# Designs tried in a protein design run: peptides against a protein of PDB entry 7AE7. Part 61

Target 1, 321 residues: chain A of PDB entry 7AE7
Amino acid sequence: KVYKDLREFLEVLEQEGQLIRVKEEVNPEPDIAAAGRAAANLGKNQPAVFFEKIKGYKYSVVTNVHGSWQNHALMLGLDKNTSTKDQFYELNRRWDKFPVPPNVVKREAAPCKENVIDKDINLFEILPLYRINEQDGGFYISKASVVTADPEYPDDFNKLNVGTYRIQVKDRDRVGIQALAMHDIAVQLEKAEAENKPLPIAITIGNNPLVTFMASTPVGYNQNEYEFVGALQDGVPMDIVKSDLYDHLYVPAGSEVVLEGHIIPRVRTVEGPFGEFPGSYSGARLQCEVKIDRITHRTNPIFENLYLGIPWTEIDYLMAL

## One batch from the design tools (peptide; aimed at target 1 G137 G138 D171 T269)

Design b2_p23_5_s2 (made by RFdiffusion4, then SolubleMPNN; from b2_p23_5, 14 letters changed)
Fold by OpenDDE base, seed 1:
Structure b2_p23_5_s2 (fold): chain B 321 residues (1-321), chain A 23 residues (1-23)
Amino acid sequence: as target 1 above (321 residues)
Amino acid sequence: MENDEIEEENKARNARFPGSETV
């Protein structure tokens, strides 16, 4: 089975008993993180947790989407009881299908384009933001697939990068992003900053689960993550759409939310702390700042965010390959 | 791969993305 978007995957998770719906209104803190911890305590069959109602917010949150081997098997369109060994075998078999080029869809056919916000941008109106950990220095977007390109080769789609980065919300229209030197985004940013130019960026939230998986998987600088998504879909292309602000950036057509903007050149602001692991906080650091200039989103967007609970965490499943 | 082969492969890959100047 291939998924066009997060919603098709969540439907399968629910059908397979791998999703819990919380229908009662919850407080964003501490209830979301507490329910994630409770789901982790259910053992190896950790379900996704879908919060339909969050106090003070209009939209929903889902956590722990990749948080089990069952969810990982279902992501691959396998039986949920497929052994880890057989999942790895199937992943390797599909990986050899690279490259499988994406389909570029028209703007009108892309669900991520259903709604536009181009003025008075306020991330808190679109995303039900909360502290993932009690001691976090702010609100984090921890499961975004971030799209950037090489500023020297903007039309080289082999250099189009889709990565996962730690993103702290700074203001209504500002986020901090952790671009580590080992990330392709850091190479691209260095080139932009050398010329004192903004780096175009699209921060995509709530994707096809294989997009989120590939954005968390290191690939070569001249390899496109979307072409691996097509490979992992057993040769079925994924659907992408051109960003609204940039001709050279393409986003998943099915994204729940797309934050389009730019990394401000030669600006660094304090980011963190963030609890990357239970009881382990990455300290405050100077990080890049993104200005959000446009938002596109699906009607009733789902905020997919990372669950950082007791091991095995959702990160362990995203990085287990 | 020689540089020309890489450029040709990149061009062929980029041709899959409508609106590229490489097409």
Scores: peptide ipSAE 0.041, ipTM 0.458, DockQ to the pose 0.012
OpenDDE base, seeds 2, 3, 4, 5: peptide ipSAE 0.006, 0.006, 0.012, 0.017; ipTM 0.363, 0.356, 0.360, 0.484; seeds 4, 5 fail the geometry check

Design b2_p23_5_s3 (made by RFdiffusion4, then SolubleMPNN; from b2_p23_5, 11 letters changed)
Fold by OpenDDE base, seed 3:
Structure b2_p23_5_s3 (fold): chain B 321 residues (1-321), chain A 23 residues (1-23)
Amino acid sequence: as target 1 above (321 residues)
Amino acid sequence: SSYDEVEKRNKELNAKYPGSETI
């Protein structure tokens, strides 16, 4: 089975008993994190947790979407009881199908374009933001697929990067991003900053589960993650659409939320601390800052965010294949 | 892009895609 978006995947997770739906209103803190931990303690079959109602917010949150081997099997369209070994073999078999070029859809056909916010941007109105860990220095977007391009080669689709980065909410329309030197985004940012130019960025939230998987998987600088998504879909192209602000950036057509903006050149602001691991905080550092200039989103957008729990984090599953 | 460039682009996009604005 191939999934066009997060919603199609969540439907399958629910049908397979791999999603818990919390229908009662919860407090964003501590209830989201507490319920996530409780779900993780159910054993090896860690379900996704979908929070329908969050006090003070309009929209829903889902966590732990990739948080089990069963969810990974289902992501690949396999039986949920497929062994980790067989999942690995199937993933490798499909990987050899690279490249599978994506379909570029029209703006009118892209669900991520259903709604637009271009004025008075407030991330808190669109995303039910909460502290993932009690001692976090702020609210984090921890499961976004971030789209950037090479500013010297903006039309080279092979240099389009889709990566996962730690993103702290800094203001209503600003986020801090951790662009480490080892990441492809850092190469692109260095080129932009050399000329004192902004780096165009699209931060996409709530994607096709294989997009999120590939955004967390290291690939070559001249390899496009969307072409790997098509390979992992066993040769079925994924659907992408142009960003609104930038003709050279393409986003998943089915994204729940797309934050379009720019990395402010040669600016560094305090980011963190963040509890990357239970009981381990990375401390505060000077990191890049993104200005959000436009939002597009699906009606009733689902905020997909990372689950951080004991003993296993969702990251452990995303990186274990 | 400057703020003015973004504002211009937003206006152009809103004109091209009427009714896409979330109020």
Scores: peptide ipSAE 0.154, ipTM 0.735, DockQ to the pose 0.022
OpenDDE base, seeds 1, 2, 4, 5: peptide ipSAE 0.005, 0.224, 0.000, 0.013; ipTM 0.252, 0.766, 0.335, 0.386; seeds 2, 5 fail the geometry check

Design b2_p23_5_s4 (made by RFdiffusion4, then SolubleMPNN; from b2_p23_5, 13 letters changed)
Fold by OpenDDE base, seed 4:
Structure b2_p23_5_s4 (fold): chain B 321 residues (1-321), chain A 23 residues (1-23)
Amino acid sequence: as target 1 above (321 residues)
Amino acid sequence: MEYDAVEEANKARNARFPGSETV
């Protein structure tokens, strides 16, 4: 099974009994995190948790999408009871199919383009933001696939980077991003900042689960994560679409929300603390700041966010391979 | 001829990876 988007995957998770749907209105805090903890306590077969109604917000939240070996097997289009060993074998077999280049689709064919916001941007109107951990210093977007390019080689598709980074909401139209020196985004940012230029960025939320997986998987600087997604789809290309603001950035066609903007050059602002591990908070750091200039989104966008409440966390499954 | 950026991107992709053509 191959998934075009998050919605097709959530449908399969629900059919397989790997998704709990919460239909009653919940408070963003503490109910989302509390329900995630309750789901984690169900044992090894942790389901995704889909919240249909969040008080004060228009749209839904889903958490713990990658939060079990069953969900991981289903992501690979395998039987949910496929052993971890057999999942590893299948992953490795498919990895050797790299590269499988994506299809570029027309704007009109991309679900992420159904709605546009280009003025009066307010992230809180689009994303049901909440504190993931009780003591977090703010609201985090923790499961975004962030797209950037090499500013010296913007047309080199092999240098297009899709990565997962810690993103703190700073204002209605601004986020902090943690670009670590070991990540390809840091190389690209260094080049932009050397010239005191903005780095174009697209922050994509609610993707095909293999996009989220590959964005969390280190690859070579001259390797495109979308070409690995096609490999992990057993040779089926994924669909990408050109960003609205930038000719050289491509986003998953099926993204629930796309935040297009730029990293402000040579600006650093305080970010954190964030509960990266249960009971452990990373200290406050000076991090990059992104200005959001345009949003595109699906109708009734689903905010996919990471669950971090109790081990095993969703990160443990994303990084276990 | 109107420049179709999507068509040209797919042509460039197909040229880079022969046998992986968009159907």
Scores: peptide ipSAE 0.030, ipTM 0.519, DockQ to the pose 0.012
OpenDDE base, seeds 1, 2, 3, 5: peptide ipSAE 0.022, 0.025, 0.012, 0.007; ipTM 0.390, 0.525, 0.403, 0.263

Design b2_p23_6 (made by RFdiffusion4)
Pose (drawn by RFdiffusion4):
Structure b2_p23_6 (pose): chain A 313 residues (1-149, 158-321), chain P 23 residues (1-23)
Amino acid sequence: KVYKDLREFLEVLEQEGQLIRVKEEVNPEPDIAAAGRAAANLGKNQPAVFFEKIKGYKYSVVTNVHGSWQNHALMLGLDKNTSTKDQFYELNRRWDKFPVPPNVVKREAAPCKENVIDKDINLFEILPLYRINEQDGGFYISKASVVTANKLNVGTYRIQVKDRDRVGIQALAMHDIAVQLEKAEAENKPLPIAITIGNNPLVTFMASTPVGYNQNEYEFVGALQDGVPMDIVKSDLYDHLYVPAGSEVVLEGHIIPRVRTVEGPFGEFPGSYSGARLQCEVKIDRITHRTNPIFENLYLGIPWTEIDYLMAL
Amino acid sequence: SAFEKEIKENLEKLYKIREEVAK
């Protein structure tokens, strides 16, 4: 099976006993992060946890989506009990199908274009943002796929919420931004960027894939789907930016020129906090989202947690 | 330090924004 969006994958997870629904209202902190750690601590057949009600928020959160070998196998469309070695072989075989060009769809057909917010941008009205770890510098978006511009790149970068319509980003960790970053800051011009949240599991998996192999990213997702192309749609504001047609939330924005502010600290996969450093800020100019969006976020702590599964094979 | 102060202010602001959204 191939998943057009996060919601089909969550449906498969729930049918397979790999998704737990929390119906009672929970507080943002520390409840969501504590549940993410507990789900990771179950050790075997760790499920995704779906929070339907978060105090003070309108929408729902899902966590630990990739956080088990069962979830990982279901992401690949295999039986949930497929051994880790056999999943490795299946990924090795599909790796060679690269490239599979994506299908570009019209705006009216992309579920991520159902709702538009073009003014008075407020991330909190859409995303139930919360603190992941006690010493984090702020509320984080820890599982976004970021799109920048064959020269289109998709990657995962931790994003700290700084204001209703502003976030932080480590721009010098995106090694295609940094030739356009010099030109843009030298000329005081903005650099367009797209932040996608709540994606097809293979899109997130591709976004965590090593940068050393300069692939075409979306064309790699079609390879992981064993030759089935993925659907992408043009962003509202920037014609050279394409986002997954099924994303739950799309934040279209730009990197603010000549602005450096304190970002962090935040958790890193080796199990420790990073330090606080001066980093770039991104202004959100537009939000498009599916009706009743789902905030797919990720808990990070002492290994093994979901990030280890996203990096393993 | 200056960085600790800025982080604290950012957290206070985010908590306030979240309380306003809850209204």

Design b2_p23_6_s1 (made by RFdiffusion4, then SolubleMPNN; from b2_p23_6, 7 letters changed)
Fold by OpenDDE base, seed 5:
Structure b2_p23_6_s1 (fold): chain B 321 residues (1-321), chain A 23 residues (1-23)
Amino acid sequence: as target 1 above (321 residues)
Amino acid sequence: SAIEAEIAERREKLKKILEEVAK
């Protein structure tokens, strides 16, 4: 089975007993994190947790989407009881199908384009933001697939990067992003900053689970993550669509929310702290700042965010490969 | 776009390879 978007995957998780719906209104803090921890205590078969109603917000939150081997098997379109060994075997078999180029769909066919916000941008109106950890320095978007390109080679699709980065909300239309020197985004940013130019960026939230998986998986600078998604779909291309602001950026057609903007050149602002692991906080550092210029989103967008409760966390499953 | 043209070319190349392997 192949999934076009997060919603198709959540439907399968629910059918397979791997999703819990919280129908009662919850407080963003501490209830989301507390409910996530409670779900983690259910053992190795941890379900996704879907919060239908968040106090003070219009939209829903889902966490722990990748939080078990059963969810990982289902992501691959396998039986939920497929052994870890057989999952790895199947991953390796499918990996050899790289590259599987994506389908470029028309704007009208892309669910992520259903709604547009291009004025008076306020991230708090579109995302039910909450503190993931009690001591976090702010609100984080921790499970976004971030799209950037090489500014020297904008038409080279092999150099289009889809990565996962720590993103702190700074203002209604601004976020901090952790672009470390080891990340492909840092190479691209260095080229832009050398000319004192902004780096175009699209921050995508709530994707096909294989997009999120590949965004967290290191690949070569000249390898496109979308072409690996197609390989992991056993040769079925994924659907992408052109960004609204940039001709050279392409986003998943089924994204729940797309934040389009730019990294401000040669600007660094305080970011953090963030609890990357339970009881371990990375210190505050000077990091890059993104200005959000446009938002596109599905009707009633689902905010997918990372669960960082009791180990094993989603990070452990996303990085276990 | 140049990217869309490149993707289309790659798709056609992959299709040919898959047809050859299926034979």
Scores: peptide ipSAE 0.181, ipTM 0.645, DockQ to the pose 0.010
OpenDDE base, seeds 1, 2, 3, 4: peptide ipSAE 0.138, 0.120, 0.016, 0.032; ipTM 0.607, 0.698, 0.394, 0.496

Design b2_p23_6_s2 (made by RFdiffusion4, then SolubleMPNN; from b2_p23_6, 11 letters changed)
Fold by OpenDDE base, seed 4:
Structure b2_p23_6_s2 (fold): chain B 321 residues (1-321), chain A 23 residues (1-23)
Amino acid sequence: as target 1 above (321 residues)
Amino acid sequence: SAIEEAIAARRAKLKKEMEEVAK
C-alpha cells in the first residue's frame, strides 16, 4: 500500500486497530499528553491517538502516528506484524531504488491548496496548539517537514531540503526554528544571511508518513528527500506541488497545512526549553525566527504532532530505522 | 520551471532505464 497523504494512512491505522479515536471534547492541556501516555501504556503495539474535538479549537490533532513498529510496518505498506528485521530488510531494498523522481501536480489538484490565508495570519486558528510537555517553554510544532532550498542554486532540485526541526510558536504569525550547524538548512541559511537576505521556507504539517520519515532521516546535501520517498514507496512517485510564494519550493501535495514564509536574516530570539526526552529538557537558546506570510491548508486540517511520552517516544521509532 | 524540467528529465531517464532492463 502507498499513501498519498496522512488521511489515507490514518484510515489504514484505524482499520488495523492501530488508531484510537477520541470523540469526546478534550482540553489541549493536559488531556492530549495524558491520553497519549495512556495509549503508550497499552504495551509495545502503541496506536496513534486521534483527537476529534479540542476545547477552544476548530480542528483535530493526531499524535503517535509513527509510535510503534506496527505503525512503521503499515507505513511501509507491510503487514502490521512484520518483524523489525523484515522491515529493515525491506527498507534497505527500497532505499537502493533511489532516486525516484516525484510527480509535480497542478495547484488545482493539490489538497493542501483547498484553503488560503494570506492576511491576518493566526496559527492558533489553524493548529490546535498545546504544550507537549508540562515544562515546555511554549507550544511546539514538532513533526513538521520543513522545505528550504540553496539560495545560490534555487533551481537545483538536488539541493532542495526537507527536514524536521524543532519549531516553537512565538506569535500568531511567527515561529522559532532550531537550525543546527549539522543540518542542511543551516548551510542554506548561512548563504542567505551572508547577503542579509531572507531564506524562503515552507513548513509542512500532516504529510504522507514516508515524507515525515524521510524528513527525519539524514541524507546528503545533494540528495532530495522526495526522491527517497519514491524509493521507499517501492518506485511509486510521490506527489508534490509548487509553493504559492516561491517558484523554487515544492511541498507535498497532500499536506494538511503549509506555512509559507521566510527566516528573518541575522535575527535570533530565545527559544525553549523543550522536553525532547522524558525528564530531559534542552535549555533555552537563541534560535532563528520565521515570519509566516501565507498559509494553505486542507479543509478541516489535521494537526499531526509528535508524541513525547513514557515509556516510548515517537522519536525512538523514527530514529531506529 | 527549471525544477519541473529537471524532474521531467529524470523521470524520462528512469523510464528509459527501466525499459532497457525489461529487454
Scores: peptide ipSAE 0.322, ipTM 0.831, DockQ to the pose 0.010
OpenDDE base, seeds 1, 2, 3, 5: peptide ipSAE 0.094, 0.262, 0.099, 0.132; ipTM 0.637, 0.784, 0.572, 0.666

Design b2_p23_6_s3 (made by RFdiffusion4, then SolubleMPNN; from b2_p23_6, 12 letters changed)
Fold by OpenDDE base, seed 5:
Structure b2_p23_6_s3 (fold): chain B 321 residues (1-321), chain A 23 residues (1-23)
Amino acid sequence: as target 1 above (321 residues)
Amino acid sequence: SAIDEEIEKRRKKLEEILKEVAK
């Protein structure tokens, strides 16, 4: 089975008993984190948790989408009870199918383009933002697939990067991004900043689960993550669409929310702290700042965010490869 | 520290925005 978007995957998770739906209104804090922890305590078969109603917000949140081996098996279109060994075997088999080029769909065919916000941008109107950990320095978008290109070679599709980075909300239309020197985005940013130019960026939220998986998986600088998604779909291409602001950036056609903007050159602002691990906080640092210039989103967008809980974090399953 | 003060300032600002959206 192949999934076009997050919604198709959530439907399968629910059918397979791997999704808990919270129908009662919850507070963003502390109820989302508390309910996530409660679900994690149900055992090794940790379900995704879908919050339908959040006080003060119009839209829903889903967490722990990748938070179990059962969910990982289902992501690969396998039986939920497939052994970890067999999952790894199948993953490696499919990996060798790289590259599988994506399909570029028309704007009218892309669900992520259903709604547009190009003025008076307010992230809080679109995303039910909350502190994941009590001591976090702010609200985080922790499971976004971030799209950037090489500013020297913008038309080289092989250098299009889709990565996962820590993103802190800074204002209604601004976010901080942790672009570490070891990340491909840092190479691209260095080139842009050398010329004192903005780096174009698309921050995509709520994707096909294999997009999120590949965005969290290191690949070569000259390898496109979308072509690996097609490989992991056993040779079925994924659907992408051109961004609205930039001809050289492509986003998943089925994204729930797309934040289009730019990294402001040579500007650094305070970011953090963030509880990356239970009981451990990364220190606050000066990090890059992104201006959001345009938002596209599906009707009734679902905010997919990372679950950080005991005993296993969702990161452990995303990086276990 | 100056960093801690800036973090707290930003946190308060975002909490105010959140309260506005909740109305």
Scores: peptide ipSAE 0.160, ipTM 0.772, DockQ to the pose 0.852
OpenDDE base, seeds 1, 2, 3, 4: peptide ipSAE 0.148, 0.046, 0.024, 0.054; ipTM 0.760, 0.682, 0.622, 0.697

Design b2_p23_6_s4 (made by RFdiffusion4, then SolubleMPNN; from b2_p23_6, 9 letters changed)
Fold by OpenDDE base, seed 4:
Structure b2_p23_6_s4 (fold): chain B 321 residues (1-321), chain A 23 residues (1-23)
Amino acid sequence: as target 1 above (321 residues)
Amino acid sequence: SAIEEEIKKRKEKLEEILKEVAK
């Protein structure tokens, strides 16, 4: 099974008994985190948790999408009871199919383009934001696939990077992003900042689960994550679409929300703290700031966010493969 | 775009390889 988007994956999770749907209205805090912890306590078969109604917000949240070995098996289109060993075997087998080039679809064929916001941007109107951990210094977007390119080689598809970074919401149209020196985005940002230029960015939320997986998987600077997604889909290309603002940035066609903007050159603002692990917080740091200039989104967008709580957390599964 | 042209070229190459392996 190959998934075009998050929604197709959530449907399969639900069919396989790996999704809990919460239909009653919940408070963003503490109910989302509490329900996630409760789901984690169910043992080895941790389901995703889908919150249909969130007080004060229009749209839904899903968490713990990658939160179990069963969910990982299903992500690979395998039986949910596939052993970890067999999952690794299959992943390695498919990895050797790299590169599988994506399909570039037209704008009108991309679900992520169903709605556009290009003025009066307010992230809180689109994303049901909440504190993931009680002591977090703000609201985080913790499971985004961030698209950037090399500003020196914008037309080099091999240098198009899709990565996962810690993103704190700073304002209605501003986010902080943690771009560490070890990340490909830091190389690209350094080049832009050397010329005092903005770095174009697309922050994509609610993707095909293999996009999210690959965005969290280290690859070479000259390797495109979308071509690995195609490999992990056993040779089936994924669908991408050109961003609205930038000719050289391509996003997953099925993204629930796409935040298009730029990293402001040579600006650093306070970000954090964030509870990366239970009972452990990264300190506040000076991090990059992104201006959001345009949003595209699916109708009734689903905010996919990371579950953090008692071990095993969703991040543990994402890092274990 | 240059990227779309490159993707097209890569697809064509992959199709050629797949045809050769299937023989």
Scores: peptide ipSAE 0.288, ipTM 0.741, DockQ to the pose 0.010
OpenDDE base, seeds 1, 2, 3, 5: peptide ipSAE 0.026, 0.219, 0.281, 0.278; ipTM 0.478, 0.659, 0.758, 0.739

Design b2_p23_7 (made by RFdiffusion4)
Pose (drawn by RFdiffusion4):
Structure b2_p23_7 (pose): chain A 313 residues (1-149, 158-321), chain P 23 residues (1-23)
Amino acid sequence: KVYKDLREFLEVLEQEGQLIRVKEEVNPEPDIAAAGRAAANLGKNQPAVFFEKIKGYKYSVVTNVHGSWQNHALMLGLDKNTSTKDQFYELNRRWDKFPVPPNVVKREAAPCKENVIDKDINLFEILPLYRINEQDGGFYISKASVVTANKLNVGTYRIQVKDRDRVGIQALAMHDIAVQLEKAEAENKPLPIAITIGNNPLVTFMASTPVGYNQNEYEFVGALQDGVPMDIVKSDLYDHLYVPAGSEVVLEGHIIPRVRTVEGPFGEFPGSYSGARLQCEVKIDRITHRTNPIFENLYLGIPWTEIDYLMAL
Amino acid sequence: MEFTIGSGGNAPGLNKELAEEFL
């Protein structure tokens, strides 16, 4: 099976006993992070946890989506009990199908274009943002796929919420931004960027794939789907930016020129906090989102947590 | 070039004390 969006994958997870629904209202902190750690602590058949009600927020949160070998196998379309070695072999075989060009769809057909917010941008009206770890510098978006511009790149970068319409980003960790970043800052011009949240599991998996192999990213997702191309759609504001047609939330924005502010600290996969450093800020110019969006976020702590599964094979 | 250095925005949950001490 191939998933057109996060919602089909969550449906499969729930049918397979790999998704737990929390119906009672929970507080943002520390409840969501604590549940993410506990789900990771179950050791075997760790499920995704779906929070339907978060105090003071309108929408729902899902966590630990990738955080088990059962979830990982279901992401690949295999039986949930497929051994880790067999999943490795299946990924090794599909790796060679690269490239599979994506299908570009019309705006009216992309679920991520159902709702538009073009003014008075407020991330908190869409995303139930919360603190992941006690010493984090702020509320984080820890599982976004970021699109920048065959020269289109998708990657995962931790995003700290600074304001209702502003976030932080480590721009010098996106090694295609940094030739346009010099030109843009030298000329005081903005650099367009797209932040996608709530994606097909293979899109997130591709976004966590090593940069050393300069692939075409979306064409790699078609390979992981064993030859089935993925659907992408052009962003509202920037014609050279394409986002997954099924994303739950799309934040279209730009990197603010000549602005450096304190970002962090935040957790890193080796199990420790990073330090606080001066980083770039991104202004959100537009939000498009599916009706009743789902905030797919990720808990990160002492290994093994969901990030280890996203990096393993 | 000249850059604007700061502690960041005023979003809920932002640790301003740590940012001000860092600066």

Design b2_p23_7_s1 (made by RFdiffusion4, then SolubleMPNN; from b2_p23_7, 7 letters changed)
Fold by OpenDDE base, seed 3:
Structure b2_p23_7_s1 (fold): chain B 321 residues (1-321), chain A 23 residues (1-23)
Amino acid sequence: as target 1 above (321 residues)
Amino acid sequence: MEYTISAGGNAPGRDLELAKEFL
């Protein structure tokens, strides 16, 4: 089985008994984080948790999508009871199919383009934002696939980077991003900042589960994560679409939300604290700031966010394969 | 300086009570 988007994957998770649907209205805090911790305590069969109604918001939240070995097996289109060993074997077998180039679809065929916001941008109208941990210094987008390119080689598709980074919401149209020196985005940002230019960025939320997996998996600077997604789909290309603002940035065609904008050159602002691990907070740091200039989204967008709690958490599963 | 602030407030009991409400 191959998935075009998050929704096709959530349907399979629900059919397989690997998704809990919360139909009652919940408070953003503490209920979302508490239910995430609850799901993690179910032992081996940790389900995704889908919140249909969030008090004060219009749209839904899903968490713990990658939060179990069963969910990982289903992501690979295997039986949910496939052993971890057999999942690793199949992952490695499919990895050897790299590269599998993506399909570039027309704008009109891309679900992420159903709605556009290009003025009066307010992230709180699109994303049901909440504190993941009680002591977090703000709201985090923790499961985004962030698209950037090499500013010296914008047309080199092999240098297109899709990565997962810690993103704090700073204002209605601004986010802080943690671009560490070990990340490919930091190399690209250094090149842009050398010329005092903005770095174009697309922050994509609610993706095909293999996009999220590859965005969390380190690859070579000259390797495209979408070509690995096609490999992990056993040779079936994924669908991408050109961004609205930038000719050289491509986003997953099925993304629930796409935040298009730029990293402001040579600006650093306070970000954090954030509870990256149970009982530990990464302190406040000076981080890059992104201006959001355009949003595209599916109708009734699902905010996919990471569950962070006691191991084994969703992040541990994403990093274990 | 990485400040590991030990959030002493792991209330494992509250997470279990909420687990029973949502499951």
Scores: peptide ipSAE 0.009, ipTM 0.450, DockQ to the pose 0.029
OpenDDE base, seeds 1, 2, 4, 5: peptide ipSAE 0.008, 0.009, 0.008, 0.008; ipTM 0.466, 0.416, 0.440, 0.423; seeds 2, 5 fail the geometry check

